# Peptides against a protein of PDB entry 5JXT: the designs that were tried, part 91

Target 1, 319 residues: chain A of PDB entry 5JXT
Amino acid sequence: SLLPKKEINVYIGMSEMQVKWYQKILEKDIDAVNGAGGKRESKTRLLNIVMQLRKCCNHPYLFEGAEPGPPYTTDEHLIYNAGKMVVLDKLLKRIQKQGSRVLIFSQMSRLLDILEDYCVFRGYKYCRIDGSTAHEDRIAAIDEYNKPGSDKFIFLLTTRAGGLGINLTTADIVILYDSDWNPQADLQAMDRAHRIGQTKQVVVYRFVTDNAIEEKVLERAAQKLRLDQLVIQQGRAQVAAKAAANKDELLSMIQHGAEKVFQTKGAFGTMAEKGSQLDDDDIDAILQAGETRTKELNARYEKLGIDDLQKFTSESAYE

## One batch from the design tools (peptide; made by RFdiffusion4, then SolubleMPNN)

Design b2_p17_1_s2 (from b2_p17_1, 8 letters changed)
Fold by OpenDDE base, seed 5:
Structure b2_p17_1_s2 (fold): chain B 319 residues (1-319), chain A 17 residues (1-17)
Amino acid sequence: as target 1 above (319 residues)
Amino acid sequence: VILEKPKYLLRLEEEKK
């Protein structure tokens, strides 16, 4: 029988470089961030800010002129300049030591490019599929990963490309490096490992940048998922969850943690305390805290009815 | 070799050629 998935949100502090770039993104559009644009503020402008903040949460090197150089080198700076990479680097060592194999999903093909450099730097053998991967190359990558005795440890996938009907049950660990706005896309991604033919306990680690926009992306995704589940269960097909965030929702998401980001000098949380020097105990503490916060998040939305979940799309729960 | 840009950006340009 297929074991239930274990899903854990892994809340990760920003590196010093991420905080600095996050501040710069907010400062560049400070009038929009402060809501000074009012009714005239473009939804497109807010969506652009959201996209830049999400890039920052993933890796600061997604921005031109962020990577240190010249000379440009693949080195430890690729890891310590992004909180998610610091945690990923430690987690992958544990996963490999356990004899597990891992799928890493992202929304951003350009992040997969950084992860390829990281894999090469650490000597991890990998496969890659994204939205530009030809059908034949996609088949070849899947077959190379799934073959008996495959030396490929990591599969790098965009969430959308990974969602399309593939079987990756030869992996037992799933890392969602970022989250889709549609929680169903993430479910479809993790279900590539969590499927008939899986013999191991599938564990899903969802990376979430703490005190940043990604917490609100996660909350909104969790709310939508619960609403979709309740609509299916209650047969209330007319409750089309408004899939697109409104301007006020986007503004609230952009503002989340912004004050603390502006007040902070250096990194956040465990990244401020330990930075790249995270040990196994620090990882265990992060995972345990993440498991607790995941239970609390789920419990919050499980208690809500359809009508409450619909209202909460308009009301920030932090009045 | 002084790279003019990050390796991942160089690869992206090579794949587009």
Scores: peptide ipSAE 0.186, ipTM 0.752, DockQ to the pose 0.235; fails the geometry check
Fold by OpenDDE base, seed 4:
Structure b2_p17_1_s2 (fold): chain B 319 residues (1-319), chain A 17 residues (1-17)
Amino acid sequence: as target 1 above (319 residues)
Amino acid sequence: VILEKPKYLLRLEEEKK
């Protein structure tokens, strides 16, 4: 029988470089961030800020001129300059030691480019599929990954490209390096490993940058998922889940954690204390804290009715 | 090999060729 998947949100502090770039993104559009742009501020401007902040949460090298060089070399700086990479690097060593195989999903093909450089640097054998991958090359990559005795440890996928009904049940670990705005896209990605034919316990690690825009992306996705579930259960098909964030929702998401980011000198959380020198105990602590916060997040949304879940305002969940 | 550009830019230049 297929075991239920375990889902753990892994809350990760920003590196010092990510904090600096996050500050720079907010400062560049400070009037927008402060809501000073009033009615004239375009939804497009706020969406652009959200996209830049999400890039920063993933990796600072997604920005032109962020990578150290010349000479440009793949080295430990690729890991220590992004909190998610520090955690990923330790987690992948554990996953490999336990004889597991891993799917890594991202929204950003350019992040997969960084992850390819990382895989080569660490000597991890991998496959890749994104939105640009030809159909024949997708089939070849899937077959190469799924073949009996495949030496491919990692499969790198864009979430939407990986969602296309493929079977990857030869992997038992799923890492969502970032979250989709649509929780169904992430579920479809998980269901590539968590499907009939899976013989292992599927574990999903969802990376979430702590005290940043990604917490609000996650909250919005969880809220939407719960709303969709309740609408289906109650037969209230007329509750059109607001498909896109409004201007005020986007502004609130951008503002989340911004003050603390501006006040921060250096890195956040475990990244401030240990940087790239995380040990196995630090990873266990991060995973345990993540499991607790995941349970709390789920319990928060399970208590909310349809009317509360339609209100995006974070204020209604603390009464 | 001294890379004069980030690897991702080199890949983007190769995909455009």
Scores: peptide ipSAE 0.084, ipTM 0.682, DockQ to the pose 0.235
Fold by OpenDDE base, seed 3:
Structure b2_p17_1_s2 (fold): chain B 319 residues (1-319), chain A 17 residues (1-17)
Amino acid sequence: as target 1 above (319 residues)
Amino acid sequence: VILEKPKYLLRLEEEKK
């Protein structure tokens, strides 16, 4: 029988470099961030800020001129300058030692480019699929990963490309490096490993930058998922209509944690305390805290009815 | 490896050739 998947949100502090770039992104559009544009503020401008903040949460080197150099090198700076990379680097060592194999999903093909450089730097053998990968090359990559005795440890996928009905049950660990705005895309990604033919306990680690926009992206995704489930259960087709974030929702998401980011000198949380020197106990503490916060998040939405979830998507701008 | 440009820019320049 297929075991239920274990899903854990992994809450990760920003590195010092991420904090500096997050501040810089907010400062560049401070009038929009403060809501000073009012009704005149463009939804497109807010969406652009959201996209830049999400890039910052993933890796600072997604920005031109962020990578230190010249000279440019692939070195430990690729890891310590992004909180998610610090946690990923420790987690992958543990996963490999356990004899597990891992799917890593991102929304950003350019993040997969960074992850390729990381894999080469650490000596991890990998496969890659994104939106630009030819059909034949996708089949070849899947077959190379799934073959008996494959030496490929990691599969790098864009979430949308990985959602295309492929079977990756030869992996038992799924890392969502970021989240899709559509929670169904992330579920479809998880279902590549969590499917008929899986023989192991599937564990899903969802990376979430703590005290940043990604917490609100996660909350919105969880709300939408619960709403979709309740609509299916109750047969109420009318509720599906509010899929796109409004201006006020986008503004509240941008503002979330912004004050604390502006006040912060250095890194956040465990990244401030240990930086790249995280040990196995630090990872266990992060995972345990994440498991607790995941249960709390799920319990918050399980208690809400359709009407409450519809209101909460409008009122969560004020709590 | 020491590069004059970030590796992603070098890849983009190679894809344009």
Scores: peptide ipSAE 0.116, ipTM 0.708, DockQ to the pose 0.280
Fold by OpenDDE base, seed 1:
Structure b2_p17_1_s2 (fold): chain B 319 residues (1-319), chain A 17 residues (1-17)
Amino acid sequence: as target 1 above (319 residues)
Amino acid sequence: VILEKPKYLLRLEEEKK
């Protein structure tokens, strides 16, 4: 029988460079961040801020002029300038030693481009598919990855490309480098490895930038998932889980952790203590802390009814 | 090869052509 998948959130601090860019994004639109735009503040402006903050959480090099150069070279800076890359780099080394194979999902094709450069730099053999990949090339990449004795360790996918019903049961590890606003998209991604034909325990690592907008993206996704489950169970088909955040929800998400980010000099959390010098014990501590916080998050939403789950609790960043 | 831009930005410019 297929074993239940293990899902853990991996909470990762921002690098010093991410903190600086996160501050710069907030400062550029400080009036919108402070809610000073009032009723005139466009939802589009807030969505743009959210998108920039999510880019920062993924990798600062997603911004023009962020990458060090000229000369522009792939080097260790690609890793140490992003908290998620530091953890990914250590985790992939462990996964490879275990004889596992890994799917890495992102919402951002541009992040996959960075991950390709990283794979080449580390000598990891990979496949890639995204939304632009031709149908024939997708089939070829899947077949190359799934073939017996495949030397392809990593499959890089956009979460949308993973939604196409493909079978990737030759991988047993799934990394969600970022989260979708729709938790069903992430579930569909996990179900590429967690399907009939899987022979191993599937483990899903969800990367979450700590003290940043991604915590609120995760919470909203978890809330929506629980609501969708309860609606199905109770037959209340009319509870359209509001697919899109309102302005106040977006503002609350933008404000989450912003004060602490402004007060921070240097890196955050685990990145402040050791930076790129994380050892195996540090990774174990991050994974254990993540497992605990994941259980707490799940337990929080399991106790909530439909009416409570419809209330987006804007815990303001000031409580 | 001294890249004038990061590799991933160059790839994005090529995909748009």
Scores: peptide ipSAE 0.125, ipTM 0.699, DockQ to the pose 0.252

Design b2_p17_1_s3 (from b2_p17_1, 9 letters changed)
Fold by OpenDDE base, seed 5:
Structure b2_p17_1_s3 (fold): chain B 319 residues (1-319), chain A 17 residues (1-17)
Amino acid sequence: as target 1 above (319 residues)
Amino acid sequence: AILSKPRYLLRREAEKL
């Protein structure tokens, strides 16, 4: 029998550089962020802000002029300038030590390029698949990773490219470095490791930047997933889950944590206290807090009916 | 290793080739 997967949201603070770039993104479009554009504000503009904020939550080097230099180096700055990289770097050491193998998923191929540089820097052997990977190269990468006694520790995947029917049951750890707007895409990614032929308990770590846009992306994805499950269970095919956020929902998501980000000098949350000096106890505390918050998040949506979930705007999740 | 340019620019140039 396949063991149930364990899924944990890992809530991570922004680095000082991420806070600075997050502020800069909000300030550049401050009128849109404040809702001053009114009815004239385009949904496209708000979606662009959301995408820039999500890039910032992933890594500041996704922006021109963020990377320090000259000289431009592949060094520890690649890690400490992004909260998710600090946590990833510690988790990968633990995962390797326990004799596990890991799938890392992202929505952003450009983040996979940073992760590739990181893998080379740390000496991690990896495979990569994204949306540009040729079919033959995709098969070769899968076969190389799945080979008995493969020395490939990490598989780097875009969530969409990795979702396409492949079996990666030779990995037992899944890291969702970011989340898809469609929770089904993330489930399909998890199902690459959590499938017939898996002999270990699959553990899924979902990275979430705390007090930022990604927390609202996660909440919306959790709401949608629960709604989709209830619609299937109740046979209510006509309940089209509102597939796309409206302007007001996007604005609320952009505004979430913005005030705290503007008030913050330096790093945020867990990155302010320990920064790159996170030890194994700090990681255990982050994982334990994440497990608690994951249970609380799930419990909020599990109690709601279809009608409640349809009315549920992100504001009512905090009362 | 020393890069000739920041990663952002190197990637943007590689996407154009």
Scores: peptide ipSAE 0.473, ipTM 0.899, DockQ to the pose 0.283
Fold by OpenDDE base, seed 4:
Structure b2_p17_1_s3 (fold): chain B 319 residues (1-319), chain A 17 residues (1-17)
Amino acid sequence: as target 1 above (319 residues)
Amino acid sequence: AILSKPRYLLRREAEKL
């Protein structure tokens, strides 16, 4: 029988470099961040800020002039300059040691390119597919990963490309390196490993940059997922889940954690204390804290009715 | 390996080809 998947949000502090770039993104558009643009602020500008902040949460080398050098190298700096990479690097060692195989999903093909360089640097054998991967090459990569005795440890996928009905039940670990705005896309990605034919407990690690926009992306996704579930259960076809964030929602998301980011010198959380020197106990602590916060997040949204879930107001979660 | 350019530029060039 297929075991239920275990889902854990892994809350990760920004590296010092990520904090610096996050500050720089906010400062560049400070008038928009402060809501000073008023009625003239375009939804497009706010969406651009959101996308830059999400890029920063993924890796600072997604920006021009961020990568250190010359010389430009593939080395430890690829890891320590992104909190998610530090956690990923430790987690993958455990996953490999336990004889598991892992799917890594991202929204950003450009992040997968960084992850390819990382895989090569660590000697991890991998497959890759994204939205640009030809159909034949996609089949070949899936077959190469799924073959009996495959030496491919990692499969790198864009969430949307991985969502296309493929079977990857030869993996038992799923890492969502970032989240889709649509929680159904992430569920579809998880269901590539969590499907008929899976013989292991599937564990899903969702990476979330702590004290950043990604917490609000996650909250919005969780809210939407619960709303979608309640609509299905109640047969209320008329509850058009407002698919697109409005301007005020986008502003609230951009502003989340911004003040604390501006006040921060150096890295956040465990990244400030240990940086790249995370041990096994640090990873266990991060995973345990993540499991707790995941339960709390789920419990928050499970108590909300349809009317509450339609209100994306930060205020209604504290009453 | 030493890269001729930062990854950002290498990828941007590859996307233009």
Scores: peptide ipSAE 0.475, ipTM 0.894, DockQ to the pose 0.286
Fold by OpenDDE base, seed 2:
Structure b2_p17_1_s3 (fold): chain B 319 residues (1-319), chain A 17 residues (1-17)
Amino acid sequence: as target 1 above (319 residues)
Amino acid sequence: AILSKPRYLLRREAEKL
């Protein structure tokens, strides 16, 4: 029988470099961030800010002039300059020691290119598929990963390319490096490993930058998923879950954690305390805290009715 | 390995080819 998947949100602080770039993104559009643009502030401008903040949460080297050099090297700076990479680097060592195999999903093909350089730097054997991968190359990559005795440890995928019905049940660990706005896209990605033919407990680690826009992306995705479930259960097909955030929702998401980011001179949370020197106990603490917060998040939305779930509860960024 | 350019630029060039 297929075991139920275990899903854990992994809440990760920003590196010092991510904080600096996050501040710079907010400062560049400060009038929009403060809502001072009023009715003139376009939804398009807010969507652009959201996209830049999500890039920052993934890796600062997604921006022009962020990578240190010359000389430009593939070295430890690729890891310590992004909180998610610090946690990923420790988690992958543990996963490998357990004899597990891992799918890593991202929304951003440009992040997969950073992860390829990281895999080469750490000596991890990998496969890759994104939205530009030819059909034949996609089949070849899947077959190479799934073959008996495959030496490929990691599969790098864009969430959308990975969602297309493929079987990757030869992996038992799924890392969502970032989240889709549509929770169904992430579920479809998880279902590549959590499918008929899986023999292990599938564990899903969802990376979430703490005190940043990604926390609100996650909350919105959880809210939408619960709403979709209730609509199906109640047969109320007419509740078209508004797929796109409105202007006020986008503004609230941009403002979340922004004040604390502006006040911060270094890294956040465990990244400030330990930086790249995370040990196995620090990872266990992050995973335990993540499991608790995941249960709390789910329990919050499980208690809500359809009418409550249709309201974007902007819990004020000031509580 | 030493890169000729930062990764951001290398990727931007590869997307144009």
Scores: peptide ipSAE 0.467, ipTM 0.891, DockQ to the pose 0.282
Fold by OpenDDE base, seed 1:
Structure b2_p17_1_s3 (fold): chain B 319 residues (1-319), chain A 17 residues (1-17)
Amino acid sequence: as target 1 above (319 residues)
Amino acid sequence: AILSKPRYLLRREAEKL
C-alpha cells in the first residue's frame, strides 16, 4: 500500500543579502507598504510588491545588480546569499547519502536557472522541465530520470509543468522551494512522487522564508485548502472561496515582518547564527522546529468552520 | 566558471532568443 506522505514546512531565515534587498523593495514603495495610498492604491501595485518580495525570498540574484562581480563566477556565493540555498545544499547532501532522489519544484523558471548552475557547481546530475520545455524533450527528460539505474539525482520542475499527470515515483523526496497561491498546484506536484508505483515513504519539504511574506502565502494556502475540504464535505459548492486576495489582505501580507526586516542588521535566525556553516545538527533542529510549526498551523485551521475560513484574519505586523 | 555577464542579464538575453 502507498504510505501517507510526510509534509514538513521548513522555516528558513533570510541571508544578509536577502534582508538588504527585502528592505530595498519595501523602501521603494514605502507609501504603499504603510497603507498611505488607502482606497486609491492599485491592487496591481500591491501585487507587484508581493511578487518582488517572493523573488527576494527565493534568491537575490533574481534582481538586476544583485549578483557580485565582476568577475561573475559560479561559486559558494550562489549558496550563502540565499537562506533557502544554504538549507538546500545541506539537505541534498544528506538525501544523497541516504540513497534518495529528489524533485525540486518552484513557481519561478528563473530560480530553476540558478538551481541548474548550483547543480553543475556541486556536480549533481539533474533533469529539468518547465513551461517552455517541448513535449518531446519533456518525455525524454522524464524517461531519462525514471530509467533503471539513472544517474540523475535531481529533477528540477516548475510546479505547473510538474502538475501534468507525469509519474516520478523513482523519487521519494519532494522539495517545494516556494509555494503556489493555489494549494492544489502543490498537491499535484507532490502527487508526481506520491503515486502508485512508489515503494518508499514520500517526504515533502516546503521551504518558507521566516518573518517574511511567504509565511502569509503559506497561511492563506492552508486556509484555502481547509475551506476546499469543508466545502466538499458539506456539499456547499456555492461557497465561493474568494480566490483572489483583496487589497487589505495583500497589504497585510506585505506588512508581515516588514518592521523586523527594517530593524535587522545582517541575516535572520539560523542564518545569522551559522550562515553557510550549518551542520547536520542545525538541519535537524530546523526540521524539528518546522515539524512542530506545521502541526500547529494545521491544528489552527482544523478548528475553524467555513464562515471563519472565509475571513482572512492576517494578524497585522503592527499588532 | 567565469560568466561574461551576471546571471540576471544572461537569462534576459536567453529569453529574447
Scores: peptide ipSAE 0.462, ipTM 0.894, DockQ to the pose 0.283

